# Peptides against a protein of PDB entry 5JXT: the designs that were tried, part 15

Target 1, 319 residues: chain A of PDB entry 5JXT
Amino acid sequence: SLLPKKEINVYIGMSEMQVKWYQKILEKDIDAVNGAGGKRESKTRLLNIVMQLRKCCNHPYLFEGAEPGPPYTTDEHLIYNAGKMVVLDKLLKRIQKQGSRVLIFSQMSRLLDILEDYCVFRGYKYCRIDGSTAHEDRIAAIDEYNKPGSDKFIFLLTTRAGGLGINLTTADIVILYDSDWNPQADLQAMDRAHRIGQTKQVVVYRFVTDNAIEEKVLERAAQKLRLDQLVIQQGRAQVAAKAAANKDELLSMIQHGAEKVFQTKGAFGTMAEKGSQLDDDDIDAILQAGETRTKELNARYEKLGIDDLQKFTSESAYE

## One batch from the design tools (peptide; aimed at target 1 L78)

Design b1_p11_7_s3 (made by RFdiffusion4, then SolubleMPNN; from b1_p11_7, 6 letters changed)
Fold by OpenDDE base, seed 2:
Structure b1_p11_7_s3 (fold): chain B 319 residues (1-319), chain A 11 residues (1-11)
Amino acid sequence: as target 1 above (319 residues)
Amino acid sequence: DEEEELEKLLS
């Protein structure tokens, strides 16, 4: 029988470089961030801010000229300049020692480019599929990954490309490096490993930048997922879950953690204390804290009815 | 100045 998947949100502090870039993104559009644009502020402008903040949460090298150089060489800076990479680097070492194999999903193909550089730098054997990958090359990559005795440890996928009904049950670990706005896309990604033919406990690690836009992306996705479940259960198929965030939702998401980011000198949380020098105990602490916060998040939305879930409560932005 | 470089990169 297929074991239930274990999903853990992994809350990760920004590196110093991420904090600096996050501050500068907010400062560039400070009037929009403060809501001073009012009704005239375009939804497009707010979406652009959200996109830049999400890039920053993933990796600062997603911005042109952000990579330190010359020399422009892949080195440890690729890891320590992004909180998610620091945690990923430690987790992958543990996962490999356990004899597990990993699917890594992102929304951003350009992040997969960084992850390829990382894989090469660490000597990890990998496969890649994104939206641009030809059909034949997708089949070849899947077959190479799934073959008995495959030396491929990692499969790098864009979340949407991974959604295409493929079977990757030869992996037992799923890392969602970022989250989709649609929780169903992430579920479909997880279902590549968590499917008939899986023989191991599937564990899903969802990376979430703490005190940043990504917490609100996650909350909105969790809210939508619960709403979709309740609508199905109650037979209220006509309750159009607002598929797109409105301006006020986007503004609230942008504002989340912004004050703390402006007040912060250096890195956040464990990244401030340890930086790239995370040990196995630090990782265990991060995972345990993440498991607790995941349970709390789920418990929050499980108590809400349809009417509550349809209201985006901005009030959680002021705690 | 790292800040000035960041501003140029974000501009």
Scores: peptide ipSAE 0.024, ipTM 0.704, DockQ to the pose 0.049
OpenDDE base, seeds 1, 3, 4, 5: peptide ipSAE 0.017, 0.022, 0.022, 0.017; ipTM 0.645, 0.686, 0.714, 0.647; seed 4 fails the geometry check

Design b1_p11_7_s4 (made by RFdiffusion4, then SolubleMPNN; from b1_p11_7, 5 letters changed)
Fold by OpenDDE base, seed 1:
Structure b1_p11_7_s4 (fold): chain B 319 residues (1-319), chain A 11 residues (1-11)
Amino acid sequence: as target 1 above (319 residues)
Amino acid sequence: SDEEYLRELES
């Protein structure tokens, strides 16, 4: 029988470079961030800030002129300048040593470009599929990854492109490098490995930048998922339609952790203490803390009714 | 894409 998947949110501090870029993004639109525009602030402007902050949480090199150079060469800076890459780099070594194979999902094809450079730099053999991949090339990549005795360790996928009914049960580890705004897209991505034909325990690691907008994206996605489940169970189809974030909700998400970011001169959390020099004990501590916070987050939403889940709560589950 | 992400936030 297929074992239940294990899901763990992995909470990761920003690098020093990410903190600097996060500050720069907030400062550029400081009047909007402070709510000085009030009810007149455009939803589109707030959505753009949300997008830029999420790019920063993924990797600072998603911004023009952020990559160090000249010379423009791949080196250790690709890793230490992003908290998620530091954790990924250590986690992949452990996964490989365990004889596992891994799917890495992102919303951003440009992040997959960075992950390709990383794979080449570390000597990891990989496959890639995104939204621009031709159907024939997609089939070829899947077949190459799934073939008996495949030496391909990593499959890089955009969440939506990977969600299209494919079977990747030859992998047992799933990394969600970022989260979809729709939690159903992430579930569909996990189901590529967690499916009939899987012989191992599937483990899902969801990367979440700590003290940043991604915590609020995760909370909102968890809330939406629970609401969808209750609507299906109660037969109340009309409730699902009000799921778009309003301006006040977006502003609250942007403001989350902003004060602490402005007060920070270096990196956050374990990234401030050790930077790229994380050891196996540090990774175990991060995973254990993540497992605890994941249980707490789930327990919060399991007790809520439809009426509570329809209200955006500005209160962080992490405060 | 950034545009697809924006559409999801608006959905």
Scores: peptide ipSAE 0.027, ipTM 0.717, DockQ to the pose 0.152
OpenDDE base, seeds 2, 3, 4, 5: peptide ipSAE 0.017, 0.015, 0.016, 0.017; ipTM 0.654, 0.599, 0.598, 0.615; seed 4 fails the geometry check

Design b1_p11_8 (made by RFdiffusion4)
Pose (drawn by RFdiffusion4):
Structure b1_p11_8 (pose): chain A 317 residues (1-241, 244-319), chain P 11 residues (1-11)
Amino acid sequence: SLLPKKEINVYIGMSEMQVKWYQKILEKDIDAVNGAGGKRESKTRLLNIVMQLRKCCNHPYLFEGAEPGPPYTTDEHLIYNAGKMVVLDKLLKRIQKQGSRVLIFSQMSRLLDILEDYCVFRGYKYCRIDGSTAHEDRIAAIDEYNKPGSDKFIFLLTTRAGGLGINLTTADIVILYDSDWNPQADLQAMDRAHRIGQTKQVVVYRFVTDNAIEEKVLERAAQKLRLDQLVIQQGRAQVAAAANKDELLSMIQHGAEKVFQTKGAFGTMAEKGSQLDDDDIDAILQAGETRTKELNARYEKLGIDDLQKFTSESAYE
Amino acid sequence: TETPTHLKKAR
């Protein structure tokens, strides 16, 4: 029995420093922010703003010249200058206290570099797979974290790094520091720990910058995830739109017994006998329209699970 | 006082 994973959006604010940088990004190209300029502009200008705001929502130290002036130290400012780091610090502390281990995913390798400095600062044992990591390296990194009684606690990965089918069930908590544009990428990261061999409840925490660009980014991905489900669930429809033996057999046998019983004429003919007054015609049209409504209202309401013929139906016996 | 690893990697 594999427990369904718990996925939680953790909505996070921004530090005072992030607001300064967030405002500068929006100011430096306020024209494009207000939707100015021609409609012919290439997508490049707006996408550059998206990248900067994404980096800003992650950590201000991703911008050169942002970390407090030289010389540079690794201290508490690494935590309190990014809202996500403040939430993560207490979250990681609580995770270790309850005997849990955690996989931390990110889109940017430069952010895992910042998380490396944090792990060393707090004394956390950790592993990293980067996507810019050799094959033999990440094999050892997987094994080191999966070793029985492992010294490690945090596993730092990029959402795409490892490839398909890698197993990290020795962890039961997943933290998505930032989300991906395509939902299958984040969903695959969660299934690093949420797969066969996982014994404990998998909990996934997704850091989202509330009232900023990442909240809006998330809605779109949730929509695209919902669209994918509808396509997959309806993937049986085109194969259904020939005739089975039973389908052909049912068409022929339908009402055949009643035909054999009949010596004279059938229904509409036996009761009225090839002569029809106005009242008889009116009853035929009223009974038909009623049947037509009930038939259409029944089938136009159905779903794929009702129309889909099982392959075992072809096993006529 | 030592420079952070992330800054060393950025250079």

Design b1_p11_8_s1 (made by RFdiffusion4, then SolubleMPNN; from b1_p11_8, 6 letters changed)
Fold by OpenDDE base, seed 5:
Structure b1_p11_8_s1 (fold): chain B 319 residues (1-319), chain A 11 residues (1-11)
Amino acid sequence: as target 1 above (319 residues)
Amino acid sequence: VEVPKYLLRAR
C-alpha cells in the first residue's frame, strides 16, 4: 500500500541581502504599500509588488545588479545570500546521505537556472524540465532520471511543467522551493513522487520565507485547498471558484511583516544567529518547528466551514 | 570561474 505523504512547511528566515532587497522593493512603491494610492493604484501594480517580493523570497540574484561581479563567479555567495539556499544546501546533504532522491519544484524557471549553477557547484547530478523544454527532451530527462541505477540525484522542475502527468516515483523527497497560487498545482507536483510505484515514505518540504509575503501565499493556498476538499465532499459543484485576489487582500499580503522588515538591520531568525553555519541540530529544530506550525495551520482551517473559507479565500485561483 | 547560466540566459 502507498504510505501517506508527510508534508512539512519549512519556515526560513531571510538573509541580510534578502532583507535589504525586500526593503528596497517596499520603499520603491511605499505609497502603494501604505495604501495611500487609493483608487488610482491598479491591481496590476500590487500584483507586480507581490511578484517582486516572491522573487526576493526565492533569491536576490533574480534582480538585475544584485549578483556581485564582474567577474561573476559561482561560489558560496550563491548560497549564503538566500535563506532558502542555506537550508536547501544542508537538507540536500542529509537527503543524499539517507540514500533518497529529490524533486525540486519552483514557479520560476530563472530560479531553476540558479539551482543548476548550485548543482554544478556542489557536484550534484541533476535533470531539468521547465515550460520551454521540448517534448522529446522532457521524455529523455524523465527516462534518464527514472532509469535503474540512475546517478541523477536531483530533478529540477517548474511546478506546472512537472505537474503534467509524469511518473517520478524513483524520488521519495519533494521540495517545493516556492508555492503556486493554486494549491492543486503543488498537489499535482507532489503526486509525481506520491503515486502507484512508490516504495518509500514520500516527504514533502514546502519552503516558506518567515515573516514575509510567502506566509500569506501559504495561508491562502491552505484555505483554498480546504475549500476544495469540502466542495468535493459535499458534492457542491457550484462553489464557483471566484477569480482573483482583491486589491485589499493583495495589500494585506504585501504589508504582512513589512514593519519588522523595515526595522531589521541584518538577517532574520536562524539566518541572523548562524547564517550559513547551520548545523544538523539547527536543521532538526527548523524541521520540528515547521512540523508544529504546519499542524497548527491545518488545524485552523479544518474547523472552518465553506462559508467561512469563502470569506477569506480570494476567489482567484480556479480560473 | 563559471559564469552563472541564469546571467547568460537573461542576455
Scores: peptide ipSAE 0.024, ipTM 0.652, DockQ to the pose 0.644
OpenDDE base, seeds 1, 2, 3, 4: peptide ipSAE 0.016, 0.011, 0.007, 0.018; ipTM 0.588, 0.462, 0.410, 0.577

Design b1_p11_8_s4 (made by RFdiffusion4, then SolubleMPNN; from b1_p11_8, 9 letters changed)
Fold by OpenDDE base, seed 1:
Structure b1_p11_8_s4 (fold): chain B 319 residues (1-319), chain A 11 residues (1-11)
Amino acid sequence: as target 1 above (319 residues)
Amino acid sequence: VKVPKYILRAE
């Protein structure tokens, strides 16, 4: 029988470079961040800030002029300048030693470009599929990855490309490098490995930048997922979850952790203490803390009714 | 939470 998947949110501090870029993004639009525009503030402007902050949480090299150079060279700076890369680099070594194979999902094709450079730099064999990949090339990449005795360790996918009903049960680890606003897209991505033909325990690691906008993206996705489940169970199909965040919700999300980000000199959390020198014990501590916070997050939303889940609560356990 | 403008000037 297929074992239930294990899902763990992995809460990761920003690198020093990410903190500096996160500050710069907020400073550039500080009047919008402070709600000085009031009801006149454009929803589009707030959505743009949210998108830039999410890019920063993924990797600072997603911004023009962030990568050190010229000359532009792939080196350890690709890893230590992003908290998620520091954790990924250690976690992949552990996954490989366990004889596991891994799917890495992102919303951002440009992040997959960075992950390709990383795979080449570390000597990891990989496959890639994104939204631009031709149908024939998708089949070829899937077949090469699933081939008996395949040397391909990593599959890099955009979450949207992974949604196409493909079978990747030759992988047992799933890393969600970022989260979709629609929790169903992430579930569909996990179900590429967690499907008929899987012989191992599937483990899903969801990377979440701590003290940043990604915590609020995760909370909103969890809230939506629970609401969708309750609507199905109660037959209340008319309870359209407000699909899009309103201006006040977006502003609250942008403001989350912003004060601490402005007060911080250097990196956050384990990235400030250890940086790129993260060891196996530090990874175990991050995973254990993540498992605890994941249980707490799930327990919060399991107790909420439809009427509570329809309200965006600014009050989270992350305040 | 409003980010105080004075914290922005401390760099």
Scores: peptide ipSAE 0.018, ipTM 0.597, DockQ to the pose 0.012
OpenDDE base, seeds 2, 3, 4, 5: peptide ipSAE 0.014, 0.014, 0.011, 0.008; ipTM 0.456, 0.527, 0.526, 0.439

## One batch from the design tools (peptide; aimed at target 1 E67 T74 L78 I114)

Design b1_p12_1 (made by RFdiffusion4)
Pose (drawn by RFdiffusion4):
Order: structure tokens, then C-alpha cells, then sequence
Structure b1_p12_1 (pose): chain A 317 residues (1-241, 244-319), chain P 12 residues (1-12)
């Protein structure tokens, strides 16, 4: 029995420093922010703003010249200058206290570099797979974290790095520092720990910058994730739109017994006998329209799970 | 506290 994973959006604010940088990004190209300029502009200008705001929502130290002036130290400012780091610090502390281990995923390798300095600062044992990591390296990194009684606690990965089918069930908590544009990428990262061999409840925390660009980014991915489900659930429809033996058999046998019983004429003909007054015609049209409504209202309301013929139906016996 | 280079000066 594999427990369904708990996925929680953790909505996070921004530090005072992030606001300063967030405003500068929006100011440096305020024209494009207000939707100015021609409609012919290429997508490049707006996408550059998206990248900067994404970096800003992650950590201000991703911008050169942002960390406090030289010389550079690694201290508490690494935590309190990014809203996500403040939430993560207490979250990681609580995770270790309850005997849990955690996989931390990110889109940006330069953010895992910042998380490396954090892990060394707090004394956390950790592993990293980067996507810019050799094959034999990440094999050892997987094994080191999966070793029984492992020294490690945190596993730093990029959402894409490892490839398909790698197993990290020795962890039961997943933290998505930032989200991906395609939902299948984040869903695959969660299934590093949420797969066969996982014994504990898998909990996934997704850091989202509330009232900023990442909240809006998330709604789109949630929509695209909903669209994918509808396509996959309806993937049986085109194969259904020939005729089975039973389908053909049912068409022929339908009402055959009543035909054999009949010596004279059938229904409409036996009761009225090839002569029809106005009242008889009106009853035929009223009965037909009623049947027509009930038939259409029954089938136009159905779903794929009702129309889909099982392959075992072809096993006529 | 230990001194270090800037994040921009670190290799990839």
C-alpha cells in the first residue's frame, strides 16, 4: 500500500532587499511592464523580465553586486535576505527533529550553489545532483543517500537532473524551492521519493512567492496539469469512433423474438392497420419526440467510462 | 567569520 502524497503550497513573502531588486527589475523596463510598445515585439523582452523576477523570487544573491559589500561572508544574511530561505530554515530544522529526510529541487543551479553554502553553514550533511553531473558521480550520489544509516540529510537536485526512474525513497519529504513551467517535471521530482519502496507518507512542500510572479506562474501550470488529465482520460475516444460480433449480433437479435411471435402486422400497423387518421399521426409524433428527448438527454450526458467497450466484450461466449 | 570570493567570482 503506497500512501498518496501530500502536496502543499507554502505561500511566502519577500524580504526588504528583494522588494528593492523587484522594483528595480520592473523599473528598468517599465514600458514593457505597462504593456507599451508595439504588438510586434518579439517574446524576448518580456521573457527576460520573467527570468529576473524568477531569480529575484528565489534569492537576491543571484544578481551580481547584491550580497553585502566586500569582503563577502557566509552568515545569517544568507538566510534573512530571501523569504524562501527564512521559511526553509525553520522547515528543515523541524524536518530533522522528526527524523525525516528531504529532497530539495530547484530550476537554477546557481540557487543550489547558494543552498550549498547554507548547508555548510548549518552543518548539514548533503548530496547534490546537478544535471551538469557525470553519470558515475550521480550513481554514487544516489547510493550515498540511499545507504542504510546514511550520514546525509538533504539532497539538492535540479528538477531535471537525474533522469527517469532514479530512486530516492530513503527520503519522505520533498521541497520544491521554485516550480517548473510544465507540471510533469515537478510531478516527476516528487516521484523520486514517492514510488515503490517508500514506506512513509510523502509530503511535498512547494515554495510560492505570494502576490508576485510565482503565484501567477503556478496557476498556469495547474491549468496545464488539468488539461493533460482531460486529454489522457479521453485518450480512449478516438479508437472507439468497426463493429464487434456482439454489436452486430445485438442489432440483428433486437426484437427478433417479437417478430417471430407476430403473425399479422407489427406494432403501429397491427393496432391501426395501414389507415391513419389525424389523431393516430399526432400520437406517433408525440410519442417519438418524447422518446427522442429521453434518448438524447441520456447519451449527450455520458462520459468515456460509459462508452468505452472493454476488450473482454470481444470474448463472446 | 571566514572571508570568501563573491558568488559572481565562483566558477561553474
Amino acid sequence: SLLPKKEINVYIGMSEMQVKWYQKILEKDIDAVNGAGGKRESKTRLLNIVMQLRKCCNHPYLFEGAEPGPPYTTDEHLIYNAGKMVVLDKLLKRIQKQGSRVLIFSQMSRLLDILEDYCVFRGYKYCRIDGSTAHEDRIAAIDEYNKPGSDKFIFLLTTRAGGLGINLTTADIVILYDSDWNPQADLQAMDRAHRIGQTKQVVVYRFVTDNAIEEKVLERAAQKLRLDQLVIQQGRAQVAAAANKDELLSMIQHGAEKVFQTKGAFGTMAEKGSQLDDDDIDAILQAGETRTKELNARYEKLGIDDLQKFTSESAYE
Amino acid sequence: HEVRPAYAERPH

Design b1_p12_1_s1 (made by RFdiffusion4, then SolubleMPNN; from b1_p12_1, 4 letters changed)
Fold by OpenDDE base, seed 3:
Structure b1_p12_1_s1 (fold): chain B 319 residues (1-319), chain A 12 residues (1-12)
Amino acid sequence: as target 1 above (319 residues)
Amino acid sequence: MEVRPAFSERPE
């Protein structure tokens, strides 16, 4: 029988470089971030800020002038300048040692480019599929990954391209490097490994930059998922339509953790203490803390009714 | 080390 998947949110501090670039993004549009634009502030402007903050949470090298160089080279700086890469680098070593195989999903094809260079740098054998991958190449990549005795350890996928009905049950670990605004897209990604034919316990690690926009993206996704479940259970199909964040919701999301980011000198949390020198005990602590916070997050939304779930609960933007 | 374009310069 298929075992239930285990889902763990992995809360990761920003690197020093990420903090610096996160500050720059907020400062560039400080009037919008402070809500000074009022009724004149466009939803598009706020969505652009959200997108830049999400890029920063993924990797600072997605911005011009962040990557050290020229000349530009792939080296340890690719890892230590992004909190998610530091955790990923340690986690992948553990996953490989356990004899597991891993799917890594992102919303951003340009992040997959970073992950490809990382895979080459670490000597990890990989496959890749994104939205630009030709149908024939997609089939070939899936077949190469799934073949008996495949030397391919990692499959890199964009969440949307990976969601298209493929079977990847030869992997037992799923890493969501970032989250989709639609939780169903992430579920569809997980279901590539968590499907009939899976023989192992599927574990899903969802990377979440701590004290940043991604916590609010995650909360909104969890809220939406619970709402979708309740709507199905109650037969109230019409309620699902409030998918798009309003301006006040977007502003609250942008403001979340912003004060602490401005006050921070250097990196956040475990990234400040250990940086790239995370050991197995540090990873275990991060995973255990993540498992606790995941249970708390789920328990928060399980108690809410449809009417409560339709309201964005802005907890204080400055906690 | 092989010299490459910056990640920010790569096509989307």
Scores: peptide ipSAE 0.631, ipTM 0.951, DockQ to the pose 0.570
OpenDDE base, seeds 1, 2, 4, 5: peptide ipSAE 0.626, 0.629, 0.627, 0.630; ipTM 0.949, 0.950, 0.950, 0.951

Design b1_p12_1_s2 (made by RFdiffusion4, then SolubleMPNN; from b1_p12_1, 6 letters changed)
Fold by OpenDDE base, seed 2:
Structure b1_p12_1_s2 (fold): chain B 319 residues (1-319), chain A 12 residues (1-12)
Amino acid sequence: as target 1 above (319 residues)
Amino acid sequence: MKVVPAFSERPR
């Protein structure tokens, strides 16, 4: 029988470099961040800020001139300059020791490029599929990963490319390096490992940058998922249509944690305390805290009705 | 061993 999947949000502090870049993104558009643009502020401008902040949460090297060099090298700086990479590095070592195999999903093909460099640097054997991968190469990569006795530990996928009905039940761990705005895309990604033919307990780790826009992306996705479920259960198909964030929602998401980011000198949370020197106990603490916050998040939305879930309930960072 | 160029050196 297929075991229920275990889902854990892993809340991760920004590195010092991420904090500096996050500050620069906010400062560049400070009038928009402060809501000074009013009704005249374009939704496109706010969406652009959101996309830059999400890039920062993933890895600062997604910005031109962020990577140390010349000379440009793949080294430990690729890891310690991004909180998610620090946690990923420790987590992958544990996963490998357990004899597990892992799918890593991202929205960003350029982040998969960083993850390829990381895999080569750590000596992890991997497969890759994104939206540009030819159909024949996709089949070959899937077959190479799924073959009996495959030496491929990691499969790198864009969430949408991985969603295309493929079977990856030879993996038992799923890492969502970032979240889709559509929770169904992430569910479809998880279902590549959590499907008929799986023999192990599937565990899903969702990486979330703490005190940043990604918490609000996650909250919005959870709200939408619950709303979609209730609409289906109540037969009210018409209610699901408000899928696009409005300007006020986008502004509230951008403002979330911005004040604390401006006040912060250095890194956040465990990244400030330990930097790249996370041990196994630090990882266990992060996972335990994440499991608690995941339960709290789910419990928050499970109690809400359709009318409550249609309202954007995120408190302003200034209330 | 597949030599992957440094991230900043990858063709965009």
Scores: peptide ipSAE 0.302, ipTM 0.773, DockQ to the pose 0.161
OpenDDE base, seeds 1, 3, 4, 5: peptide ipSAE 0.272, 0.278, 0.272, 0.266; ipTM 0.757, 0.757, 0.759, 0.756

Design b1_p12_1_s3 (made by RFdiffusion4, then SolubleMPNN; from b1_p12_1, 6 letters changed)
Fold by OpenDDE base, seed 1:
Structure b1_p12_1_s3 (fold): chain B 319 residues (1-319), chain A 12 residues (1-12)
Amino acid sequence: as target 1 above (319 residues)
Amino acid sequence: LKVVPAFSERPE
């Protein structure tokens, strides 16, 4: 029988470079961030800020002029300048040592470009599929990854491209490098490894930048998922329509952790304490803390009814 | 081994 998948949110501090870029994004639109535009502030402007903050949480090199150079070289700076890369680099060594194979999903094809440079730099053999990958090339990449005795360790996928019914049960680890606004897209990505033909325990690691916009993206996705489940169970189809964040919700999401980001000199959390020098014990501590916070998050939404889930709860456990 | 160009050198 297929074992239930284990899902763990991995909460990761920003690097010093990410903090500087996160501050710069907020400062550029400080009037909008402070709500000074009030009801007149454009929803499109707030959505743009959210997208820039999510880019920063993924990797600062997604911004023009962020990569050190010229000369432009692939080196350790690609890793230590992004908290998610520092954790990924340590986690992949552990995953490889245990004889596992891994799917890495992102919403951003440009992040997959950074992950390709990383794979080449570390000597990891990989496959790639994104939204631009031709159908024939997609089949060829899947077949190359799934073949008996495949030397491909990593499969890099955009979440939407991976959602297309493909079988990747030859991997047992799933890393969601970022999250979709629709939790069903992430579930469909996990189901590429967690399906008939899987022989191992599937483990899903969801990377979440701590004290940043991504915590609010995750909370909102968890809220939606629970609401969708209750709507299906109760037959109340009309409730699903209010899925888009309003301006006040977007503003609250942008403001989450912003004060602490402005007060921070250097990196956050484990990135401030150890930077790129994380050991196996630090990774175990991060995973254990993440497992605890994941259980707490799920328990919060499991107790809520439809009427409570329709309200945006601004009250995070950190307010 | 196809040398993957640096991220900044990739066409958008």
Scores: peptide ipSAE 0.029, ipTM 0.676, DockQ to the pose 0.163
OpenDDE base, seeds 2, 3, 4, 5: peptide ipSAE 0.017, 0.025, 0.018, 0.026; ipTM 0.518, 0.567, 0.482, 0.646

Design b1_p12_1_s4 (made by RFdiffusion4, then SolubleMPNN; from b1_p12_1, 5 letters changed)
Fold by OpenDDE base, seed 5:
Structure b1_p12_1_s4 (fold): chain B 319 residues (1-319), chain A 12 residues (1-12)
Amino acid sequence: as target 1 above (319 residues)
Amino acid sequence: LKVRPAFSERPS
């Protein structure tokens, strides 16, 4: 029988560079962040801020002028300037040592470019699929990864391109480098490894930038997933789980952790204390704290009924 | 180290 997947949210502090760029994003549109734009503030403007903050949580080099250079080169700075890369680098070493194979999902093809250069830099053999990958090249990449005795350790995928019905049960670890707004897209990504033909315990690590926008994206996704589950269980197909955040919800998400970010001159949490010098004990502590917070998050939403879950989700019906 | 374009300059 297929073992239940283990899901762990991995809460990661921002690097000093991420804090600086996160501040810069908020400062660039401080009136919108403070809600001073009033009723005229467009939902599009708030969505753009959310997308820039999510880019920052992924990697600061997604912004012009963040990457050191010219000349631009792949080196250790690619890792230490992003909290998620620091944790990923240590975690991948552990995953490889245990003889596991890993799927890494992101929403951002441009982040996969960073991860690709990182894989080359660390000497990790990889496959890649994104939304621009031709159908034939997609088949070839899947076949190369799934081949008996394949030396491909990592598969890099965009969540949506990787979600399209493929079997990747030759991997037992899934890293969600970021989260989809639709928790079903992340589930579909996990189900590429957690499917018939899997022989190992599937473990899913969801990276979440601590004290930032991504905590609120995660909370909203968890709430929506619970609502979807309750709707299915109760046969209430018409309770279209409300997909799109309203302006006030977007503003609240943008404001989450903003004050602490403005007060911070360096990195956050373990990134401030250890930076790139995280050891195996630091990783174990992060994973243990993540497992605890994951249980607490799930327990919070498991106690809520449909009506309570609907109050927190803005009204846009799933068609 | 191999010189490359900045990640911000790469086509999406």
Scores: peptide ipSAE 0.639, ipTM 0.953, DockQ to the pose 0.581
OpenDDE base, seeds 1, 2, 3, 4: peptide ipSAE 0.633, 0.633, 0.636, 0.635; ipTM 0.950, 0.951, 0.952, 0.951

